# Peptides against a protein of PDB entry 6J54: the designs that were tried, part 162

Target 1, 223 residues: chain A of PDB entry 6J54
Amino acid sequence: NENLFASFIAPTMMGLPIVTLIIMFPSLLFPTPKRLINNRTISIQQWLIQLTSKQMMAIHNQKGQTWSLMLMSLIMFIGSTNILGLLPHSFTPTTQLSMNLGMAIPLWSATVFTGFRYKTKTSLAHFLPQGTPALLIPMLVIIETISLFIQPVALAVRLTANITAGHLLIHLIGGATLALLNINTMTAFITFTILILLTILEFAVALIQAYVFTLLVSLYLHD
Target 2, 42 residues: chain B of PDB entry 6J54
Amino acid sequence: QFQFTGIKKYFNSYTLTGRMNCVLATYGGIALLVLYFKLRSK

## One batch from the design tools (peptide; made by RFdiffusion4, then SolubleMPNN)

Design b2_p19_4_s3 (from b2_p19_4, 12 letters changed)
Fold by OpenDDE base, seed 4:
Structure b2_p19_4_s3 (fold): chain B 223 residues (1-223), chain C 42 residues (1-42), chain A 19 residues (1-19)
Amino acid sequence: as target 1 above (223 residues)
Amino acid sequence: as target 2 above (42 residues)
Amino acid sequence: DNKLFQEISDLYQALVNML
């Protein structure tokens, strides 16, 4: 049981935290463009960033579009870390709840405070859904207030749980495949096929969760 | 637009202003209750 | 947010109606 979670322990070398370097590593994969016509890799990256930016920021007004740089950087960071985490014997910082909370809480608070600052009336009105019966108003306002404070936690836990669960499944199925190699080769082959399919799924999940995380932050900003 | 008269004009769940006032009233009521219990225990 | 949630709700309702 303890061995199942060994891959999620923050790596250290000689007592020094390597996790800091791992967190910074994805930034090296996205160099700044230096040419008018960049390499194919950089061009594809820029194209993807532009597409995702247009899709996500289409909901926001001009003031909300100022967050485009931060939101796009967030997607690229989470997405790249999640994808790199699918490499064998790799550590994914996004599997750590502390990491995700560290991202979720400031972003959530910033969006909420921005909403209260510029659109106070609308933000306050969000604590009471439209058409609520008069007798349920006080209770519903309280529930909605609690719901607001749960948002950063839910955001962090969702990302953590999805990525962690995927990694656990890959490790479990992978371990089972290795164990079955000496027991039943045919069954091991079937299990290996499942592992491949699961790995492909986790690549998709990795990108989707990065998108969902950023999208929800964006939605909180838009209100 | 819903036409409300009297107190319902200011406290309703359909208009933006009405919802805002309801929220503020709820928070105000909770604050008063908390203050009441705090003063009572003192 | 409400508009988006309404759109999503409408999509889910449409899906449910198809089932």
Scores: peptide ipSAE 0.022, ipTM 0.716, DockQ to the pose 0.021
Fold by OpenDDE base, seed 5:
Structure b2_p19_4_s3 (fold): chain B 223 residues (1-223), chain C 42 residues (1-42), chain A 19 residues (1-19)
Amino acid sequence: as target 1 above (223 residues)
Amino acid sequence: as target 2 above (42 residues)
Amino acid sequence: DNKLFQEISDLYQALVNML
């Protein structure tokens, strides 16, 4: 069904990719504060950023807190793009695996390399869990090594799959609602109610996925 | 506190150093195996 | 990951102890 996946096609206008503009658009919604007492919207945004920053960086040492700006920017970017993607007929860049890999791989690599650079002993020891029986050590080290390389893939796929699945469900139920309008109005109303509930859920999922993505990057940095 | 003696002092799954050494030994062993098979094919 | 393995190990030990 070409129509079901039409929303996932990268939009172009006159042969020019407008995806870049879509990606940059969320940044306009978060202006930088310039006053001690800002507008209500800016104050709420800054308050939310501070709260999330405190929660995410509480698990990190001072060296890890240097990543606060990047992690907060990441969660704001992914969160805003995901939320905006829930608008009708909107294109969500985070549904594209390429974009998520483009974020996941560098961040994962940076966390892994930072770990090896500053905590070499701990990072190497991480490939072997504590208390492992001696006979299982070689196998477990191999498995843990494979697990490490799966991390960036899992990070990207998790975000992509969850957002994509949400969009597909919204489109499917939305399409069903429209199709049922002329067949059975009562059933269409029920389907529409489900669509509303699903949309609310997807808003939550959009925020959670942004948080989880950033949190996992943060966890890979220090744990 | 885990007190290990002998080989277990250097290769254990409880201490940080022991775990690191086990990982390095595993990688070294794999590298040697790969090298062996590569040389055997010649 | 280490905490997860410890939790799994603890659960396994608990199950074994029940058996």
Scores: peptide ipSAE 0.025, ipTM 0.708, DockQ to the pose 0.015
Fold by OpenDDE base, seed 1:
Structure b2_p19_4_s3 (fold): chain B 223 residues (1-223), chain C 42 residues (1-42), chain A 19 residues (1-19)
Amino acid sequence: as target 1 above (223 residues)
Amino acid sequence: as target 2 above (42 residues)
Amino acid sequence: DNKLFQEISDLYQALVNML
């Protein structure tokens, strides 16, 4: 059991936690362009950022588009950390629930408070769906209130669970393939094929989870 | 679009103001219930 | 986190034992 979760232990060097350095490392992969026509890699990155920005902010009004910088930085951070975490023997900070809660709770709180400050009527009305029968109003308002407080938890747990489960599954199947190499080569080949397919899936999941996390934060801002 | 009269004008699930008032009324009712039970225990 | 990982570990161990 300890070997299975060894990759999820926070790494330390000489008693100093290097988790902070690992978290800051993805920022080095996105340098600020200084030229009108940049290198191919930077141009592709900027192009992707523009596409995702246009897609994310299409839902928001002019006031909501002020959050574009924060949301885009968030998706780039989570996406890059998730992709880097798929490297062999790599530590992914996003597998830690504490980190995801640390991101989710402040962002959720900011969106909720922003909604109450600038759109008080719509935010209060959001606790009651339109067209609700009169007798169900008190119960539904309570349920919707509880649902609001579950949002940050669901946001953090979803990201953590998806990334962690993917990593664990890769480790388990990888270990099984190694064990089967000496027992049955044919079954080992099949298991290895599954491992490859799973790895491709995890690349997609890593990007999708980053997108979903940012999208939900954006959606909560939209109310 | 919707024509409401009387108390339904202020407490309805279709208009934005009506929904807001319903939410506030619900919270107010819960607060009064909590206050009642707190005062009852003495 | 440790408690969550322990729960997940138990679930995965149960799954592996079934295989």
Scores: peptide ipSAE 0.117, ipTM 0.726, DockQ to the pose 0.014
Fold by OpenDDE base, seed 2:
Structure b2_p19_4_s3 (fold): chain B 223 residues (1-223), chain C 42 residues (1-42), chain A 19 residues (1-19)
Amino acid sequence: as target 1 above (223 residues)
Amino acid sequence: as target 2 above (42 residues)
Amino acid sequence: DNKLFQEISDLYQALVNML
């Protein structure tokens, strides 16, 4: 129904797209540290960033660790936008496939080109799994090539689908809860409980999807 | 390390160089086929 | 890649275990 997807329409005010402001807003939630010992909130943020950074970059050598800033900024951006998107009546930019493709394609291209530039032999060898029977080599190389080009699409669609599905479920169950309030209070209470549990799950999904998106980009870089 | 001799040394699915050469050969073959059909159509 | 999928699977399992 059109009303179900109304929350996914890009908002505009006075004929101007405010999506840009919405996309920029999460950046305001992460202020830069000014002191050696910062506020508790900032300290927790820095701690989380350090933990995720160490975990994410552990698989990379020194050259790969140059991407740490990009990857951490990516996970912070996606994570923050996803979390903010769970607020009532909020617009989540990451539900837009165009945005996710806009992030996935350049990052994927950069990782692939970086691989071909610095690890040409290894990158080319990835099109053929080790130990493949000789007769299957040509077909398998073609399949692996196609698989490579599907990667950015899969990356974008995965993020979009997970976040969009979560939002839809929250809206549907929320609407059902409201409808059941006047019909059966007991069932409405059960539905409301499910809604709360789902909301908690979506918070986890929001963070996980941000992590997975960034991790896959990192893994593509690692080759 | 696997010790290969002859053509298997350059075209194998076990060594890094062998895998690379197989991939290049496959792409080269496809390119030649495409070129052949393109030239045939003209 | 089998190694990549295994690594992703292990990571997913780790994430699930953390939840």
Scores: peptide ipSAE 0.053, ipTM 0.739, DockQ to the pose 0.029

Design b2_p19_4_s4 (from b2_p19_4, 11 letters changed)
Fold by OpenDDE base, seed 4:
Structure b2_p19_4_s4 (fold): chain B 223 residues (1-223), chain C 42 residues (1-42), chain A 19 residues (1-19)
Amino acid sequence: as target 1 above (223 residues)
Amino acid sequence: as target 2 above (42 residues)
Amino acid sequence: DNELFQEIMNLYKALVELL
């Protein structure tokens, strides 16, 4: 059972943590374009960034669109780290709850403070849903306040749980497949097929979770 | 738009201003209660 | 055919070990 979580231990080299290098590595995969017409890889990257930026920022006004750079960098970072984490024997920083909290709390606080600063009336009104009975107002306001503070935790845990669960499942099925190779080749083949399908699913989940994380941050901005 | 009169104009769950006032009133009440218990314990 | 099958099986084992 201890071997199941070995892939989630922070890697070290010569007693020094190399997590910082792993976190910075995805940035090398997205170089800045220097030509009007670049390589196909860079062109596809820029196209995806533009497409996602238009889609995500469509719900924001001009002030909210100033967050486009931050949100796009966030989705690219999380997406790239999640995809790279599906490589064999790789370490995904987003499986660490500490990292996700480190991203979620500042972004959440920034969006909440921005909302209170520029749209105080609307932000305060969000603590009371429209059309609530009068008797439930005090309790519902308290619940909604608690809900607000749970948002960064939910945001971090959602990302961590989805990525960690996917990685764990891949390792479990992979280990089972290897064990069944010497026991029954037919069952091992079936298990391997499931593993392939699961890995494809996890690629999709990796991108979706990056998108959902960024989208929720964008939604909390509410500009 | 809903038309409210009296105190319901300022404290309602349908208008934006009314909702804001309800939230502020709730926080104010909680703050006063906390203050009361702190002063009572001393 | 048997050699090809064995190579595929070796690749199969290698992929499982990597995951």
Scores: peptide ipSAE 0.013, ipTM 0.622, DockQ to the pose 0.012
Fold by OpenDDE base, seed 3:
Structure b2_p19_4_s4 (fold): chain B 223 residues (1-223), chain C 42 residues (1-42), chain A 19 residues (1-19)
Amino acid sequence: as target 1 above (223 residues)
Amino acid sequence: as target 2 above (42 residues)
Amino acid sequence: DNELFQEIMNLYKALVELL
């Protein structure tokens, strides 16, 4: 059991936590542009950020677009950490539920409080869907209230579960492949093929989960 | 758009104001119930 | 061919160990 979860243990060097350095490392991969015409890699990065920014902020009004910097930084952070976490024997901070809750709860709270501050009537009205029969109003209001409080938990757990499950599958299939190399080479080849396909899938999942996490935060802000 | 009269004007599930009032009334009712049970237990 | 195959298999094992 320790071998299965060994990759999820927070790394330390000489008793000092290097988790902070791991979390800060993705920031070094995205330098700020210094020239009018930058290198190809930086230009592509800026282009992608601009495209995603336009798509994410299309839902919001001008006041909501003030959150563009926060949301873009969030998607870049989660996406970069998830991709780097797929490297061999790397530690993914986003596999830690505490980290994801630490991101989800403040962002959720900020969106909810912003809604209540600037759109009090609309925010309160969202607890009751339009057209609800009169007899179902009290029950539905309670359910919708509970649903609201589950949002940050669902947001954090979704990200954690998807990334963690992917890492576990890669390790399990990899271990099975090694075990089968001495038993049946043909079966080992099949499992290795599955491992390759799974790793490709996990790269996609890493980006999708970053996007979905940021998108849902953005949608909560819009509501 | 929606023409309501009487109590339905203030408490309805169609208008924004009506929905808000329904939510506030629900929370108020729950708060009163909790208060009632709290005072009864003392 | 056997030496090449064994080398490929060793590389395969090494890659799986990294994963």
Scores: peptide ipSAE 0.006, ipTM 0.613, DockQ to the pose 0.011
Fold by OpenDDE base, seed 2:
Structure b2_p19_4_s4 (fold): chain B 223 residues (1-223), chain C 42 residues (1-42), chain A 19 residues (1-19)
Amino acid sequence: as target 1 above (223 residues)
Amino acid sequence: as target 2 above (42 residues)
Amino acid sequence: DNELFQEIMNLYKALVELL
């Protein structure tokens, strides 16, 4: 069991946690443009950021577009950390629930607070769906209130669980393939093929989870 | 368009204002119930 | 062919160890 979760232990060097450096490392991959016409890599990155920004902010009004910088930085951070976490023998900070909660709770609270500040009537009405029969109103309001408080938890757990499960599965299948190499090479080849397919899937999951996390934060802001 | 008269005008699940009032009423009712039980426990 | 196969298997083992 210790070998299975060894990759999720926070790395330390000389007794000091290196997690802070790992968290800041993705920022080095996205340098700021200094020229009108940048390098190909920077141009592609800026193009992708612009495309994702247009897609994410299409839902919001002008006031909601103020959050564009924060949401885009969030998706870039989570996406980059998730992709870097899929590198061999790498530590993913997003596998830690504490980190994801640390991002989810403030963003969720900010979206809820902004909703109550600018759209008080709509935000209060959000606790009761339209067309609810009178008998179900009190119970449904309570359920919707509970649902609201579950949102940041679900937001954090979704990201954490998907990335953690992916890493765990890669390690398990990887260990199984190594064990099968000494037993049967053919079965080991099959398991290795599954491992490759799984890693491709995890790359997709890493990007999707970053997108979903940011999208849900954006959606909560819109509501 | 829904036309409501009386109490249904203010407490309606179809209108935005009605939904807001229903939510406020439910929270107010819960708060009063909690207050009642808290005062009763003393 | 056997040497190539062994080299591929060595790469396979190395890749599995990385993951």
Scores: peptide ipSAE 0.014, ipTM 0.618, DockQ to the pose 0.012
Fold by OpenDDE base, seed 1:
Structure b2_p19_4_s4 (fold): chain B 223 residues (1-223), chain C 42 residues (1-42), chain A 19 residues (1-19)
Amino acid sequence: as target 1 above (223 residues)
Amino acid sequence: as target 2 above (42 residues)
Amino acid sequence: DNELFQEIMNLYKALVELL
C-alpha cells in the first residue's frame, strides 16, 4: 500500500518543504481587480464569489456578515486546492488531516467564543434543546457538550476523508485501466469510463466539500 | 407564550433563561461531584 | 441538530399523550 499513498507524501525539494508554496499557489489564481470592467475570466470569478457570498450570508445578520470575507476566502482556498488536486500527479494539502484541523479548530473556536461573548444566553441555552423532559436534562446537556467538541473533528475529518477517498479511487481505477490496456481493451475501456465518471464526481465533491466546510462554520457562527 | 411560576420559572426547558439556568445547574452539579470525589480521595 | 431533536421530542410528547 506504500505506492497507493505515495501521492499523499509531502513533497520536498533540496530538503525544503514545497508544501508551503503549494498552499500559497491558489492565491495567485485570484488576482485583485484593477479595472471597473475586468477581463472575462476575472469578471466570472467575481460574479461567482458574489453569488456564493450572497447565498452564504443570507442567513446572517450584520454581525454575521462581518465574517463574510473570512468565509469566502476559506471556501475559495479549499475549493481551489481541491480542484487543483485533481490534476494528475498533483498534491493536495487538504488531504492532510493536520492542515484541515489547523483550519477547523481555530475557526470553530472563534465561532464558539464569539457566540459566548455576544450571545451568551443563547449559546448556553443551546446545550439544552427546547422542550426536553426534566429527567433527561443532565444527560442531554452532557451529550450536547460532547457534540460541541466533536464538531471541529467532524468538520476536518469530513473534508479530509472525502478528498482523500476520491483521490485514492482515481489513482486505483487509473492504475487498473493502465494495467488492463495490455490485457483486455474492452474491460480497460469500461474501467476508463468509470474513471471519467469518477473524476467528474470528484470535481463536484471538491466544490461541495469546500462549500459544506464553510457552511458548517457559518452555521456554528449563527448558533 | 409560556407562563411559568415558582421554581419552573428559573429552571425550565422552554424559555431561554430557563434553559441557560438548567445548563449552568448541570455543570455546577458535575463540578461539585468531581470536587466531592477529589476531596474524598484525600 | 437541535431542530431535529425538537421535532423528535414533539413526536415523543404526542405519543406519550396518546398512550
Scores: peptide ipSAE 0.024, ipTM 0.714, DockQ to the pose 0.015; fails the geometry check

Design b2_p19_5_s1 (from b2_p19_5, 10 letters changed)
Fold by OpenDDE base, seed 5:
Structure b2_p19_5_s1 (fold): chain B 223 residues (1-223), chain C 42 residues (1-42), chain A 19 residues (1-19)
Amino acid sequence: as target 1 above (223 residues)
Amino acid sequence: as target 2 above (42 residues)
Amino acid sequence: MFEEISQLFKYLVLLLAEL
């Protein structure tokens, strides 16, 4: 059982945490373009960034589009860290709840405070849905206020739980396949096929969770 | 546009201003209740 | 050839188990 959670322990070299280096590593994969005609890899990256930017910013007004750089940097950071976390013997920082809370709470608070500052009337009105019966107004306002405070927690926990569960599942099925190799080769082949399908799924989940995290932050900004 | 007359004009769940006033009234009511219980305990 | 495939399979499983 100790081997199951060993991948989630913060790595240290010579007593110093190397987590900072791991967090900074994805930034090296996305160099800034300096030429009009860039390398093929950079061109593909810029094209993907432009496509995702257009899709995410289509929901926002002109004031919301000011956050485009921050939201695009966020999706690139989380997406790259999640994909790199699927490499063997790699540590995924986004499996740590502290990191995701560290991202979720400031971003959520910034969106909520900007909403209260620039659109006070609409922001206060969001605590009460339209068409609510008069008797349910006080209860629903309380529920909506609680819901607001749960948003950053749900945002962080969703990312951590999905990435962590994926890693654990790959590890468990991988361990089961190794154990079955000595018992029955046919069953081991079936479990290995499931493992391959699961790894492909986790690559998709890694990108989807980055997108969902950024999209929800974007959605909170729009409201 | 629902033309609400009287108190329903200010406390309406359909208008933006009415919703805001309902939220403020609920928070004000809760604050007064908390204040009442705090003063009662003394 | 079968032994090589089996060994490759073991290495791939081992690699994925270490993710």
Scores: peptide ipSAE 0.121, ipTM 0.698, DockQ to the pose 0.013
Fold by OpenDDE base, seed 1:
Structure b2_p19_5_s1 (fold): chain B 223 residues (1-223), chain C 42 residues (1-42), chain A 19 residues (1-19)
Amino acid sequence: as target 1 above (223 residues)
Amino acid sequence: as target 2 above (42 residues)
Amino acid sequence: MFEEISQLFKYLVLLLAEL
């Protein structure tokens, strides 16, 4: 069991944690454009950023579009860290619940406070769904209030659980395939095929979780 | 589409203002209950 | 060729297992 979770231990060098360097590393992959016509790789990257920006900000008003830089930086950060985490011998900071809570709680609180500041009536009205019978109003308001406070926890746990579970499955099936290579070659081939399909799925999950995390923060802002 | 009169104008689940007032009334009621039990325990 | 494929397979599994 200790070997399964060894990849999730924060790496240290000379007794000092290098997690800060790992967190800052993805920023180096996104250089600022210096030319009117950039290289093909930078052009594709900018094109993807523009497409995702247009899709995410299409739901927001002008004030919500002010958060475009924050939301786009968030999705690029989480997406890049998740993809880099699928490299061999890599450490994924997003597998740490502390990091995800550290992102989720401030962003959630900021969206809630901005909502109460600029849209007080709509924010207070959100605690009561439209069309609720009069007898259920007090109970439903309490439930919706509790639901609001669970949002940052659910946001952080969702990201952490999906990335961590994916990594664990790759480790487990990978270990099983290695063990089965000496026992039965046919079963080892089947498990290896599953492993390949799972790794492809994890690449997709890595991007989807970054998108879902940012989208949910965006939806809380819109609310 | 809905025309509310009387108390339903201020406390309804269909209008924005009505929903807000219902939420505030609920929180106010809970706060009063908590205060009542806190004062009773003394 | 079979040995090379088997070695490649082992290396790929090892790489994936160490993710």
Scores: peptide ipSAE 0.122, ipTM 0.706, DockQ to the pose 0.013
Fold by OpenDDE base, seed 2:
Structure b2_p19_5_s1 (fold): chain B 223 residues (1-223), chain C 42 residues (1-42), chain A 19 residues (1-19)
Amino acid sequence: as target 1 above (223 residues)
Amino acid sequence: as target 2 above (42 residues)
Amino acid sequence: MFEEISQLFKYLVLLLAEL
């Protein structure tokens, strides 16, 4: 059991945690453009950022578009960390619930505060869905209030659970494949095929979770 | 457009203002109940 | 050739198992 969760332990070097360096590492992969015509890699990267930015900001008004930089930095950060976490012997910071809560809670609180600041009437009315029967109004307001407070937890847990479960599953299937190599090569080949398919899926999940996390934060800002 | 008269004009689940007032009334009621029980416990 | 492929397969499995 210890071997299964060894990859989720924060790495240390000389007794000091190097998690901060790992968290900062993705920023090195996204250099700032210094030329009018950039290299192919930077150009493709900027193109992708522009596309995702247009998609994310399409639902927002002019005031909401002020959050574009933060939301784009968020999706790039989570996406890059998740993908880098799929490298061998890598530590994925997003597998830590504490980190994801550290992102979700401030962003959620900022969106809620922004909503109350600029759209007080709409934000208060959001606690009561339209067309609610009179008898259900008090109970539904309470439920919606609870639902609001669950949102940051749901954001963090969703990201953490998906990435952690993926890593754990890769370890389990990988370990099973290694064990079967000495028992039955044919069965090992089948499990290895599953492992490959799973790893491809996890690459997709890594990007999807980054997108979903940022999208939900964006949607909370829109409401 | 729903035309409401009387108290339903201010407390309804169909208009934005009505929904807001319902929410405020609910929170106010809960707060008063909590205060009542807190004062009663003293 | 088969042995080489087998070894490559083992290395690949090991690499993926370390993810």
Scores: peptide ipSAE 0.134, ipTM 0.717, DockQ to the pose 0.013
Fold by OpenDDE base, seed 4:
Formats: C-alpha cells, structure tokens, sequence
Structure b2_p19_5_s1 (fold): chain B 223 residues (1-223), chain C 42 residues (1-42), chain A 19 residues (1-19)
C-alpha cells in the first residue's frame, strides 16, 4: 500500500529537499565541552563516547587507534539519526539505502586500502583461510574475493533493512490499533500494548545497529 | 610452525607467506588466462 | 477521569501510528 512507505519518501519543503538539513541536525545535539565540569547531559555524552571508544579501540594497534575519531563520529551519527527517527513524523536518513551505501563504501574502501598499504602480506593472505585443502584453493580465493566486494553492500543493506523493518512494524501495528479503536476497544488496547513494547525494542535496535555498523567497519580495519 | 619442504614451503595454506603466495598465484593464473583469451581473440 | 484517560490513549496511539 502506498501509505506504508510514505514515511520513507525524501521530505521536501517548498519544493526543495531538506534531507541535507535532517542529516546535519544530529550534530547539533553533541556540542563540544568548554568547561572542566560540564552539564549533566554533556558529561553523560562524553562518558558514553569514552566508554565506547575504549571498548572498540582495544582491539586496534596505535595506528588503528588513529581511526577512533572517525569511528566514534560514525557511531554517534548513526545512533542519533536512528533514535531521532523514532519520533513522530520524523524522517530517518538511514532508511535510505543510498545513504548507507554512501557511508559504507568509502569507509570499507579506506579500511581495505589501509590494510593493503600497511599489512600487505596479511591482507593478501586473508583471501585464503588457513588450512584450506589444496584442491579448493583457487575456488576459495575467488569466493573470498567476491565476499570482500559484497561487504560494503551487506553492511549497508543490514542497516537499511533493520531500521526500515522496525519503522514498518511500528507503522503497521499503530495503524491496526487505530483501526481497532472504533471496532473493539479491548483488542485495541492489546495491540497498543504490543506497539509500546515494539517501540521500546526499536530503540534498542536503533542503537545496536549503529554499534554493529561501526564495529564491522572497525573489524575490517583489523590493524 | 609447520615445517614444509620443497614447493610446499612456498605454497601452503597454513603459513602466512604460503597463503599469500597461493593467492598471488591464483590471481596470476587468472590474469594469464584472461590475457591468453584476449590475445587469442585477436 | 475515564474520558481523560481515553483521550490520552487516543493521542498516544495517533502519535505512534505516525511513525
């Protein structure tokens, strides 16, 4: 039905697309601290960033830790956009496959090129899993090469599918609840309860998908 | 580390260098095949 | 009170349905 995907259409105002403004909006929620002891909100944000940074960068060498700023900005961006997308009448840029590909492809390319630049032997050896029988080596190398090129697509599709599916479910259950309000109040109450539980789940999914996206990019770096 | 002798020392699926060489050999073989068919088509 | 709760319920459902 046309109404199901209406929320995923790129919004326009006065005939001009405002997608750029929506994408930039989450950055306003994370101001740079200017005091030794900041407000509670800023302190919590900085604590979360430090905690996440510590955990994600623990697997990387010093050279890999140079990517900390980019990875932290990425997770904050995706996480904030996903959470803001759960507001009524909001547009989530991460539901657009083009947006996610626009993030995934450059980041994937950068990690792959970085790997080849600094660890050429390890990167090339990665195309052949350890312990492979000799007869399967050529075929497996080809498969692994194809797998490498599928990585950015899989990364983008995973994020897009999870966020989009969540929004669709909320929309469907919400619509069903509205329809049932005039038919059976008791059933409408049950569906509303499901809607609330689903919404809570989607908040968790929104953060998890941001984390998984960033984690996989970090894993591909493998410095 | 596994001790390999002969050609297996350079082309094996257990050592880092061996795996690298196998990958390079595979790509080289594919490149040569493509080149062969390209030259044959002319 | 019942009417107020019913109205609040309706508004909440409307808001969530617009996601």
Amino acid sequence: as target 1 above (223 residues)
Amino acid sequence: as target 2 above (42 residues)
Amino acid sequence: MFEEISQLFKYLVLLLAEL
Scores: peptide ipSAE 0.149, ipTM 0.720, DockQ to the pose 0.013

